# Ledger of designs, part 14: peptides against a protein of PDB entry 5B16

Target 1, 136 residues: chain A of PDB entry 5B16
Amino acid sequence: TPSRINHNERLEFLGDAVVEFLTSVHLYYLFPSLEEGGLATYRTAIVQNQHLAMLAKKLELDRFMLYAHGPDLCRESDLRHAMANCFEALIGAVYLEGSLEEAKQLFGRLLFNDPDLREVWLNYPLHPLQLQEPNT
Target 2, 136 residues: chain A of PDB entry 5B16 as posed
Amino acid sequence: TPSRINHNERLEFLGDAVVEFLTSVHLYYLFPSLEEGGLATYRTAIVQNQHLAMLAKKLELDRFMLYAHGPDLCRESDLRHAMANCFQALIGAVYLEGSLEEAKQLFGRLLFNDPDLREVWLNYPLHPLQLQEPNT

## One batch from the design tools (peptide; aimed at target 1 L30 T44 W121)

Design b2_p14_8_s1 (made by RFdiffusion4, then SolubleMPNN; from b2_p14_8, 8 letters changed)
Fold by OpenDDE base, seed 4:
Order: structure tokens, then C-alpha cells, then sequence
Structure b2_p14_8_s1 (fold): chain B 136 residues (1-136), chain A 14 residues (1-14)
């Protein structure tokens, strides 16, 4: 049986892919005239550790991390990296135990404090086949 | 709204 650390790393691995995928899909459909370079730039911006850490902070993961791993997180960059990893693991867990839709909802809800932007992000039409994701 | 989204995304670019 894998250690809790190994399990968390596995979830992080999965979550990283889910976050990147969701980001890619939404950017692709939201900005149909944006070239690949722009899409890639914005994707990178969204999934970078600094940004994911900001999202993680909304879940108060910073307090959790400092409580559990304070001595290892003396640097702000270390805390940010750890929070980002934890956030990815969380998204991975939500996908694993729930669905891609649930991961999408959580991620989108955290991306924007502005409810209008949130709704645009979450409810912008996607490919019809993606609506069948619960079957996979 | 898309413009606001662009602005948000731009703000994230290091």
C-alpha cells in the first residue's frame, strides 16, 4: 500500500492533468479567435504555481499547510509550491472520487470571485461529446 | 465580459 505521501503525489499528478485539460478546453472555446500562442500563454498563467496557490488560499490551504508542514515551508516560494501541489491533488481527488464535471465546477468556482465571469467560464458551450463525460 | 476575462488573464501573466 502506497504511503499517504505517495498517494498525494499520485493525486497531484492526476490533478495537474485535469487542471490543464479544463483550462485548455475552456480557453479554446471562450476565445475562438485567439492564436495558439495566446492560448498557451493564458493556460500557463492560470496553472502556474503562484496562481494555483492563490486559488488554494481561498480554501484556506495555507493554514492547513502551515499547521501540518510549517517547518518545511519557511520560504514563501516553498509555501506557494506546496499549496499549488495540494490544490492539484485536491482537484485530482475530486475528479477521481466524483467526476470531471465536479472538478470543473470546483475549479471554475475558485477561478473567479466575479459571479458573471464565473458563469461565463463554467457555462460556455463545450463540445457536445464532453457533455457525456459522466459515462467515462 | 470577455474583455474583463482578458484583463483578468493578462493580470496573471508574469
Amino acid sequence: as target 1 above (136 residues)
Amino acid sequence: LLEKLYEYLQSLIP
Scores: peptide ipSAE 0.511, ipTM 0.918, DockQ to the pose 0.803
OpenDDE base, seeds 1, 2, 3, 5: peptide ipSAE 0.498, 0.493, 0.502, 0.510; ipTM 0.915, 0.914, 0.917, 0.918

Design b2_p14_8_s2 (made by RFdiffusion4, then SolubleMPNN; from b2_p14_8, 10 letters changed)
Fold by OpenDDE base, seed 4:
Structure b2_p14_8_s2 (fold): chain B 136 residues (1-136), chain A 14 residues (1-14)
Amino acid sequence: as target 1 above (136 residues)
Amino acid sequence: NLQKLYDFLQSLIP
């Protein structure tokens, strides 16, 4: 049985892929005329540690991290990195124990405070194969 | 809304 640390790292590994995949797919379909460079730039911006940490803060993961790992997070960059990793692990867990759809919904809800943008992001047409993804 | 999305995305670029 893997340790909790190993489990969290594995979830992070999975979540990183899920976040990048969801981001890529939505950007691809939302901006059909945007070249690869622009898509890549925006993807990087969305999934960068600074941004994911902000999303994690919306879930109050900062309080959790400081409670559990406070002494190890004395630098802002360390906290940001840990928050981002924790966020990825959470998304990974949601995907693993739920579905890609649930991960998409959670991620989309956190991405936007503006409900109009949230609706555009979440409800934009995707390829049928992605829509028909089986539950995990 | 797409313009708002662009603005949002631009705001994230470091």
Scores: peptide ipSAE 0.605, ipTM 0.939, DockQ to the pose 0.810
OpenDDE base, seeds 1, 2, 3, 5: peptide ipSAE 0.598, 0.588, 0.593, 0.586; ipTM 0.937, 0.935, 0.936, 0.932; seed 5 fails the geometry check

Design b2_p14_8_s3 (made by RFdiffusion4, then SolubleMPNN; from b2_p14_8, 8 letters changed)
Fold by OpenDDE base, seed 4:
Structure b2_p14_8_s3 (fold): chain B 136 residues (1-136), chain A 14 residues (1-14)
Amino acid sequence: as target 1 above (136 residues)
Amino acid sequence: LLEKLREFLESLIP
């Protein structure tokens, strides 16, 4: 049986892929005329530790991290990195135990405080095959 | 609205 740490790292591994996939797909369809470089730039901006940490803060993961790992998070960059990793692990867990759709919904809700932007992000037409929830 | 989205994304670029 893997340790809790190993489990969290595995979830992070999965979540990283899910976040990048969802980001890539939505950017691809939302900006059909944007070249690869622009898409990559936006993706990097969305999935960077600084941003994911902000999303994690919306879930109050900072309180959790400080409670559980406070002594190890004496630097702002360390906390940010840990928060981002924890966020990825959470998304991974949502995908694993729920569905890609649930992960998409959670991620989209956190990405945007603006309900109009959230609606566009979540409901913009995708390829029919991507609209189907895969088996987990 | 897409321009608003673009502006949001641009604001995230480090």
Scores: peptide ipSAE 0.668, ipTM 0.950, DockQ to the pose 0.831
OpenDDE base, seeds 1, 2, 3, 5: peptide ipSAE 0.661, 0.658, 0.663, 0.663; ipTM 0.947, 0.948, 0.948, 0.948; seed 5 fails the geometry check

Design b2_p14_8_s4 (made by RFdiffusion4, then SolubleMPNN; from b2_p14_8, 7 letters changed)
Fold by OpenDDE base, seed 4:
Structure b2_p14_8_s4 (fold): chain B 136 residues (1-136), chain A 14 residues (1-14)
Amino acid sequence: as target 1 above (136 residues)
Amino acid sequence: NLEKLREFLDSLIP
């Protein structure tokens, strides 16, 4: 069996893909007239370590990281990177043990403090296959 | 709301 570290890295790998996918899909449908460059720019902004770390902070992962790995996180950039990775691992775990829908809901809830924007993001029409197979 | 969303997203751009 893999070590806890290896397990987290694997979950991070999965979560990275899930976050990228969800972000891409929502942006694609929300902005049908936006060119690829604009879509890519927004995606990059959403999934950048700085932003994911902010989302992680909403889950108080910063406290967890400092408690568990404080000596290794002396630099702010290191902490952001670690928190972003941990956030991805969490999303990966939610997807793995739950569903894509659950991952989408969690991610969407964290993305927006504004409930109106949250609803726009989460409830915008997605591809029919995704709607029919939310548990894949 | 979509425009508001765009503004939010713009604010995330480095």
Scores: peptide ipSAE 0.665, ipTM 0.952, DockQ to the pose 0.867
OpenDDE base, seeds 1, 2, 3, 5: peptide ipSAE 0.656, 0.649, 0.655, 0.653; ipTM 0.948, 0.947, 0.948, 0.948; seeds 1, 2, 3 fail the geometry check

## One batch from the design tools (peptide; aimed at target 1 V120)

Design b2_p15_1 (made by RFdiffusion4)
Pose (drawn by RFdiffusion4):
Structure b2_p15_1 (pose): chain A 136 residues (1-136), chain P 15 residues (1-15)
Amino acid sequence: as target 2 above (136 residues)
Amino acid sequence: EELLERVQEHLDSLV
């Protein structure tokens, strides 16, 4: 009778929705002209596990992760995939303890390497229907 | 506007 609640699968389950939300909102507001197709395309291109793993390496998660040796089979696939999932667990935890804005800042700073692109991603404009009318 | 174009170009490269 093993304990499954001691994993990061909980915070991964949360991080999945967290990352999905951040990508959806940012890709929504930064492109008020783009339809659902491009939005889903960019989103599915970002939430990809390989991309999340390479992005996870920027945090050196491979050095801080509790990845144990397997029975015999232990390729790069298990390691990188573990990084991908553990990253979602991390951003889920940051979303939980810290505010949602801290998840926005984390994922936003991790996405674009150029600091000049982060200022746009983090500071998304209002909706065009809100832009025309300042008050109401 | 120029920065937003660069953001779009970077995102296109991920597709």

Design b2_p15_1_s1 (made by RFdiffusion4, then SolubleMPNN; from b2_p15_1, 7 letters changed)
Fold by OpenDDE base, seed 1:
Structure b2_p15_1_s1 (fold): chain B 136 residues (1-136), chain A 15 residues (1-15)
Amino acid sequence: as target 1 above (136 residues)
Amino acid sequence: SSLLEKLRQYLDSLV
């Protein structure tokens, strides 16, 4: 039987892919004239540990980390990395237990505090097959 | 389009 830690690591693995995929798809359709290099740059910026940790703070994961693992997370970089991993695991869990659509919604809500940008990100036309199969 | 530009500016700030 896998340990809880192993389970979280697996969820992180899955979540990493989901975050990458969602980011890629949304960028692709939101910026149809942007070349690959630009798309990749934005994707990197969105999925980097620093940014994901920022999103994780919105879920108060920092409080959890400091309380449960404070002695092991004395460095800011360690905390950011742990928070980013935990965020990915959460997205992975949402995808696993729910759907890609639910992961998309959660991710989009966290990405933007601005409701207008949130709406643009979430509601801009995506891949036709994905639109037809939101629970993929 | 204006919102897309705003979005782009936000993304630029993350780079």
Scores: peptide ipSAE 0.653, ipTM 0.945, DockQ to the pose 0.843
OpenDDE base, seeds 2, 3, 4, 5: peptide ipSAE 0.641, 0.649, 0.652, 0.650; ipTM 0.940, 0.942, 0.946, 0.945; seed 2 fails the geometry check

Design b2_p15_1_s2 (made by RFdiffusion4, then SolubleMPNN; from b2_p15_1, 7 letters changed)
Fold by OpenDDE base, seed 3:
Structure b2_p15_1_s2 (fold): chain B 136 residues (1-136), chain A 15 residues (1-15)
Amino acid sequence: as target 1 above (136 residues)
Amino acid sequence: SELLEKLLEFLESLT
């Protein structure tokens, strides 16, 4: 049987793909006139370690990490990397145990403090069953 | 369109 560490690494692997996919899909539909280079740039910015670590901090994973692994995280870069990995593992777990929709909702809620931007991100483009275009 | 512009500004802030 794989160790708990191996299990976490597997969840991280899955979560990395989910975050990448969700980011790609939302950018693609939100900005139909944006060239691939721009899409790639913004995707990179969203999924980079420093940004994912900030999202992890919103979940207070920093407190958890310092409590459990403080001695091994003496450098800011080490903590940031660990938090980003932990965030990916969490998203992977949400997808695995729940659904892609649940992962999307969690990720979107964390991406934006502005509720209007959050709404646009989560609900654009229109769902096929929606009756009217959302306010943008 | 206004919200999309704000979203772009947000994304630019991450780059």
Scores: peptide ipSAE 0.631, ipTM 0.939, DockQ to the pose 0.839
OpenDDE base, seeds 1, 2, 4, 5: peptide ipSAE 0.625, 0.625, 0.627, 0.624; ipTM 0.937, 0.937, 0.938, 0.941; seeds 1, 2, 4 fail the geometry check

Design b2_p15_1_s3 (made by RFdiffusion4, then SolubleMPNN; from b2_p15_1, 6 letters changed)
Fold by OpenDDE base, seed 1:
Structure b2_p15_1_s3 (fold): chain B 136 residues (1-136), chain A 15 residues (1-15)
Amino acid sequence: as target 1 above (136 residues)
Amino acid sequence: SEKLEKLREFLDSLV
């Protein structure tokens, strides 16, 4: 039986791909005239550790991390990285146990506090490939 | 379109 650590690392691996995919798909359809470089720039900005850590903070993962692993997370960069990883693992778990749609909804809700931005992100027509992807 | 522009501004702020 895999350890919890191993399981979390696997979930992180999966979640990383899910976050990347969702981000890419949404950007692709939201900005049909934006060239690849611009799309890549926005994707990088969305999935970078500092941003994912901010999203993780909305779930109060920082409290958990500091409580459980405080001595090992003395550096802000270490905490940020750990929170980003934890966020990815969470998205991976949502995808695994739920669906891509559920992961999309959760990710979108966390990305934006602004209802207008949330709406346009989540409700804009998505790339047909997403409809063809397995949900779990 | 206005919402999309807001989104672009948001994304620019992350860069």
Scores: peptide ipSAE 0.683, ipTM 0.952, DockQ to the pose 0.895
OpenDDE base, seeds 2, 3, 4, 5: peptide ipSAE 0.678, 0.681, 0.682, 0.678; ipTM 0.950, 0.950, 0.950, 0.950; seeds 3, 4, 5 fail the geometry check

Design b2_p15_1_s4 (made by RFdiffusion4, then SolubleMPNN; from b2_p15_1, 8 letters changed)
Fold by OpenDDE base, seed 4:
Structure b2_p15_1_s4 (fold): chain B 136 residues (1-136), chain A 15 residues (1-15)
Amino acid sequence: as target 1 above (136 residues)
Amino acid sequence: SEKLKKLLEFLESLV
């Protein structure tokens, strides 16, 4: 329905910002000596449609998208784009209905299959006040 | 840090 589509687009808008923000913050604090160009490059790499689509696959959104929109997703690029958008909408929804922390956890868990990398990404100190002021 | 090194390698793989 038009209303549902509009809602998803709004969630995507929000999710895009959340993903961008989380990525930026984590990169900024994890790599204090990395120049802006490097930070920007890695941020772009993390949030690009192809990568987000890969993350979406971990949630089996590809199956969902093909089931719901198969006829419109004949090209892999179309599917990838749709999956990325859906992933953003999901993150947006998690933030909206839950918290930034929950969005962070979900995003971080999906970013890394390596538990060591996952841990360093999620648990690296971002701000001294975060422990006392949880973003929930 | 080995973890940060691995993270950088991971990030480079996405570029």
Scores: peptide ipSAE 0.663, ipTM 0.949, DockQ to the pose 0.844
OpenDDE base, seeds 1, 2, 3, 5: peptide ipSAE 0.661, 0.653, 0.657, 0.659; ipTM 0.948, 0.945, 0.946, 0.949

Design b2_p15_2 (made by RFdiffusion4)
Pose (drawn by RFdiffusion4):
Structure b2_p15_2 (pose): chain A 136 residues (1-136), chain P 15 residues (1-15)
Amino acid sequence: as target 2 above (136 residues)
Amino acid sequence: EERLERVKEFLDSLV
């Protein structure tokens, strides 16, 4: 009778929705002209596990992760995939303890390497229907 | 506007 609640699968399950939300909202507001197709395309291109793993390496998560040695089979696939999942667990935990804005800042700072692109991603404009009318 | 174009180009490179 093992304990499955001691994993990061909980915070991964939360982080999945967190990352999905951040990507969806940012890709939504930064492109008020783009339809659902491009939005889903960019989103699915960002939420990809390989991309999330390479993006996780920027936090050196491979050095801080509790990845144990397997029975015999232990390729790069298990390691990178573990980084990918553990990253979602991390951003889920940041979303939980810290505010949602802290998850926005974390994912936003981790996405673009150029600091000039972050200022746009993090500071998304209002909706066009809100832009025309300042008050109501 | 120029920065938004670069954001789009970067995102296109991920597709």

Design b2_p15_2_s1 (made by RFdiffusion4, then SolubleMPNN; from b2_p15_2, 5 letters changed)
Fold by OpenDDE base, seed 1:
Structure b2_p15_2_s1 (fold): chain B 136 residues (1-136), chain A 15 residues (1-15)
Amino acid sequence: as target 1 above (136 residues)
Amino acid sequence: SELLKKLKEFLDSLV
């Protein structure tokens, strides 16, 4: 049987894809006239370790990581990377055990403290030229 | 539109 570590790595793998997908879809709908380069720039910014670690901090994963693995996370970059990985694993788990919608909601809630921006991110109407595309 | 601008500003801040 796979170890817990292997399981978490697999969840991270899945979560990485989910985060990338959700980010891509939402950006695509929100900015219908933005060229690929701009979309990619925003996606990179959203999913970079520094930002995901910030989202992880909202879940107090930093406290968990420092308490459980402090000696192994002496460098800021190590902690950031670990937190980002844990965040992805969490999203992966939510998707796996729940649904893409649940992952979407969780991700959106963490992305924005501003409820109005959150609402726009989560529920922006489809652009007329995007009506044939999958829902956000 | 204003919300979109704010959203864009937020995203720009992450870049």
Scores: peptide ipSAE 0.665, ipTM 0.947, DockQ to the pose 0.846
OpenDDE base, seeds 2, 3, 4, 5: peptide ipSAE 0.660, 0.664, 0.662, 0.659; ipTM 0.944, 0.944, 0.944, 0.948; seeds 2, 4 fail the geometry check

Design b2_p15_2_s2 (made by RFdiffusion4, then SolubleMPNN; from b2_p15_2, 7 letters changed)
Fold by OpenDDE base, seed 5:
Structure b2_p15_2_s2 (fold): chain B 136 residues (1-136), chain A 15 residues (1-15)
Amino acid sequence: as target 1 above (136 residues)
Amino acid sequence: SEKLEKLRKFLESLV
């Protein structure tokens, strides 16, 4: 059986895809006149380590990481990278144990503190998504 | 939409 570390890396792998997919779908529908380059730029901005780490901080993962890893995360860049990875793993776990909808809701709530932005992001009409979950 | 423009401005701030 894989170690806890290996399992976490697998969840990160899944979560990375989920975050990128959700981001892509929402941007595509919200900005129908935006060219591909603009969509890609916004997606990159949303899913970059710096931003995901900020989202992770809302879940107090910084305190968790410092508790769990301590001296190994002395540099802010190392902490940021670790927090981003942990955030991806969390989203992966939410998708795996719950659903894409639950991952969508959690991600959307964390993306925005502004209720207007949350509303437009989460409630904008989208085509139904029927996805096959990974076989585990 | 005013909300969409607000969202666009937010996204621009992340770039």
Scores: peptide ipSAE 0.678, ipTM 0.951, DockQ to the pose 0.868
OpenDDE base, seeds 1, 2, 3, 4: peptide ipSAE 0.674, 0.672, 0.674, 0.677; ipTM 0.949, 0.949, 0.949, 0.949; seeds 1, 2, 3, 4 fail the geometry check

Design b2_p15_2_s3 (made by RFdiffusion4, then SolubleMPNN; from b2_p15_2, 5 letters changed)
Fold by OpenDDE base, seed 3:
Structure b2_p15_2_s3 (fold): chain B 136 residues (1-136), chain A 15 residues (1-15)
Amino acid sequence: as target 1 above (136 residues)
Amino acid sequence: SSLLEKLKEFLDSLV
């Protein structure tokens, strides 16, 4: 329905901002000496459709998308774009109905398969690498 | 640190 579509687009709008915000914050703290251009490059890489679609696959959204929207997603690029949007909407919903912390945790868990990197990503502002020197 | 470098490598792979 038009209302549902509008709602999803609104959630996508919100989720896009949340993903960018979280990414920006973590990069900012993790790389205090990295210039703006480098930070922006990493942010772009993390939030680009191709990458978000990969994260979406971890949630098996591709299977859902093919089931629900298969006729409209005959192109791989279309599927990727739709999955990225769906992922953003999901993050938006988690933030809206849950919290920024929950969105952060979910995003971080999906972002890294390596638990050590995940830990660094999620906890650096609160637990700087200096506190975990033996592991770095 | 090795972890930070590993993180950089990961991020670089996304670029």
Scores: peptide ipSAE 0.661, ipTM 0.941, DockQ to the pose 0.792
OpenDDE base, seeds 1, 2, 4, 5: peptide ipSAE 0.660, 0.659, 0.666, 0.661; ipTM 0.941, 0.941, 0.942, 0.942; seeds 2, 4, 5 fail the geometry check

Design b2_p15_2_s4 (made by RFdiffusion4, then SolubleMPNN; from b2_p15_2, 4 letters changed)
Fold by OpenDDE base, seed 3:
Structure b2_p15_2_s4 (fold): chain B 136 residues (1-136), chain A 15 residues (1-15)
Amino acid sequence: as target 1 above (136 residues)
Amino acid sequence: DELLQKVKEFLDSLV
């Protein structure tokens, strides 16, 4: 039986792929005229540890990490790295136990605080019923 | 178009 640490590492492995995939798909459709280099730049920015740690903070994972692993996270960079990994494991778990759709919704909800921008990210290109909305 | 531009601006801020 694998250790709990081993299990979390496996979830992180899966979550890393899910985050990369979702990010790639949404960028691809949002920016149809953007070259591969530009798409890759945005993807890197979204999935980098610094940004994922910020998303993790929205879920208050920082409080969890400091409570459970405080002595090992004395450096800010160590905390950021741990939070990013924990976030990936969480997304992996959501995908595994739920669905890709649920992972997509969670990721989008955290990525954008503005609900209008969130809607664009999640549903672009717009559904035909949304094309007539004045603020699209 | 306006919302998409704002999304792009947000993404630019992450780079």
Scores: peptide ipSAE 0.704, ipTM 0.955, DockQ to the pose 0.894
OpenDDE base, seeds 1, 2, 4, 5: peptide ipSAE 0.703, 0.701, 0.703, 0.699; ipTM 0.954, 0.954, 0.955, 0.955; seeds 1, 2, 4, 5 fail the geometry check

Design b2_p15_3 (made by RFdiffusion4; failed a check: a repeat of another design)
Pose (drawn by RFdiffusion4):
Structure b2_p15_3 (pose): chain A 136 residues (1-136), chain P 15 residues (1-15)
Amino acid sequence: as target 2 above (136 residues)
Amino acid sequence: EELLERVQEHLDSLV
């Protein structure tokens, strides 16, 4: 009778929705002209596990992760996938303890390497229907 | 506008 609640699958399950939300909102507000197609395309291009793993390497998660040796089969696939999942678990935990803005800042800072692109991603404009009318 | 174009180009490169 093993304990499955001691994993990061909980914070991964949360991080999945967290990352999905952040990508959805940012890709929504930064492109008020783009339809659902491009939004889903960019979103599915970002939430990809390989991309999330390479993005996870920027945090050196491979050095801090509790990845144990398997029975016999242990390829790069298991390691990078573990990084991908553990990253979602991390951003889920940051979303939980820290505010949502801290998840926005984390994912935003991790996405674009150029600091000049981050200022746009993090500071998304209001909706066009809100832009025309300042008050109401 | 220029920065937003670069953000779009970067996102296109990921697709």

Design b2_p15_3_s1 (made by RFdiffusion4, then SolubleMPNN; from b2_p15_3, 8 letters changed)
Fold by OpenDDE base, seed 5:
Structure b2_p15_3_s1 (fold): chain B 136 residues (1-136), chain A 15 residues (1-15)
Amino acid sequence: as target 1 above (136 residues)
Amino acid sequence: SEKLEKLYSYLESLV
């Protein structure tokens, strides 16, 4: 029987892939003239621990983490890393128990406070085949 | 578009 920690690590593994995939797809379609290097750079920037931790703060994961794991997270870098991992696990769980679309919506809403950016990110036309998502 | 330009700026701020 896997521990809760082990389960979270598995969810993190899944969530990491989901976040990477969603980011890649959106960047690809939003910036059709951007070369691969630029796409990769932006993807890295979006999914890096520093940025994901910022997104996690919107869910008040910092308060949660300090409450649950305070003594082990005395350094800001440790907290940031833990928050990023927890964020990935959350996305993984949403995908696992919900759908890719739900993960997409949640991730997009957290990415941007600006309504214009949120709109263009979430509502940009996708390839028709992308609408045929596997049900989870 | 203006929205895409804003997105560019946001992304550049993360790099």
Scores: peptide ipSAE 0.602, ipTM 0.938, DockQ to the pose 0.843
OpenDDE base, seeds 1, 2, 3, 4: peptide ipSAE 0.600, 0.599, 0.597, 0.605; ipTM 0.937, 0.934, 0.934, 0.935; seed 4 fails the geometry check

Design b2_p15_3_s2 (made by RFdiffusion4, then SolubleMPNN; from b2_p15_3, 8 letters changed)
Fold by OpenDDE base, seed 4:
Structure b2_p15_3_s2 (fold): chain B 136 residues (1-136), chain A 15 residues (1-15)
Amino acid sequence: as target 1 above (136 residues)
Amino acid sequence: SEKLEKLLKYLESLV
């Protein structure tokens, strides 16, 4: 049986891929005329530790991390890194225990406080079959 | 689309 830390790292590994994939797919379909360089730039911006940490704060993961690992997270960069990793692990867990759709919904809801942007991100057609299989 | 433009602006702010 893997340790809890190892398990979290595995979830992080999975979550990293899920976040990367979801981001890539959404950008690809939302901006059909955007060149690869732009797509890559915005993907990087979305998935960078600083940004994921901001999303993690919306789940109060900063409080959790400080409570659980405060002494090890005395630097802002350390906390940010830890929060980003934890966020990825969370997304990984949601995918693992739930579905890609559930991960998509959670990620999308956290990405945007603006309901218009949230709606565009989550509801923009990503695949023809999605219209036939609506998920919430 | 204004929404897409706003989204793009948001993304640009992250860069």
Scores: peptide ipSAE 0.647, ipTM 0.948, DockQ to the pose 0.865
OpenDDE base, seeds 1, 2, 3, 5: peptide ipSAE 0.647, 0.638, 0.644, 0.641; ipTM 0.947, 0.944, 0.947, 0.947; seed 2 fails the geometry check

Design b2_p15_3_s3 (made by RFdiffusion4, then SolubleMPNN; from b2_p15_3, 6 letters changed)
Fold by OpenDDE base, seed 4:
Structure b2_p15_3_s3 (fold): chain B 136 residues (1-136), chain A 15 residues (1-15)
Amino acid sequence: as target 1 above (136 residues)
Amino acid sequence: SELLEKLKAFLDSLV
């Protein structure tokens, strides 16, 4: 049985891929005329630690992290990195134990406070194959 | 496509 730390790292690994995949797919379809460089720029902006940490804060993961790991998170950058990793692990867990759709919904809800932007992000037409839920 | 422009503005703010 893997350690709890190893489990979190594995979930983070999975979640990182899920976040990047969802981001890539949605950007690709939302901006059909945007060149690769622009798509990559937006993807980087969305998935960077600073941004994911902000999303994590919406889930109050900062309180959790400080409670559980406070002494190790004395620097802002350390806390941000840890929160981003924790967020990825959470998304990974949602995908693993739920579905890609659930991960998409959670991620989309956190990405946008504006309900109109949230709606267009979540419901913009995708390729039929991307709409199908993979077995987990 | 005001919504897409709004989305783009949001994304630009993250860059």
Scores: peptide ipSAE 0.678, ipTM 0.950, DockQ to the pose 0.825
OpenDDE base, seeds 1, 2, 3, 5: peptide ipSAE 0.673, 0.669, 0.673, 0.668; ipTM 0.949, 0.948, 0.947, 0.946; seed 5 fails the geometry check

Design b2_p15_3_s4 (made by RFdiffusion4, then SolubleMPNN; from b2_p15_3, 7 letters changed)
Fold by OpenDDE base, seed 4:
Structure b2_p15_3_s4 (fold): chain B 136 residues (1-136), chain A 15 residues (1-15)
Amino acid sequence: as target 1 above (136 residues)
Amino acid sequence: SELLKKLKEYLESLV
């Protein structure tokens, strides 16, 4: 049985891919005329540790991390890195235990506080199964 | 559209 740390790292590995995929797909459909360089720039911006840490903060993962690992996270950069990793692990877990759709929904909800932007993001791309599972 | 414009502005703010 893998250690908890190893398990979290595995989830992070999976979550990293999920975040990357979701970001790529949505950007691709949202900006059909944007060249690869622009798409890549936006993707990098979305998935960078600084941004993921901000998303993690919305889930109060900063409080969790400080509670669990405070002495090791005395620098802001360390905390940011840890929060980003934890966020990825969370997304990985949601995908693993739930579905890609659930991961998409969670990620989208956290990406945008603006409900209009959130809706636009989540609508790209539209999948036929979304009509069947509107609450997933 | 205005929404896409807002979205792009948000994304640009992250760059």
Scores: peptide ipSAE 0.608, ipTM 0.938, DockQ to the pose 0.754
OpenDDE base, seeds 1, 2, 3, 5: peptide ipSAE 0.604, 0.599, 0.603, 0.604; ipTM 0.937, 0.934, 0.935, 0.938; seed 2 fails the geometry check

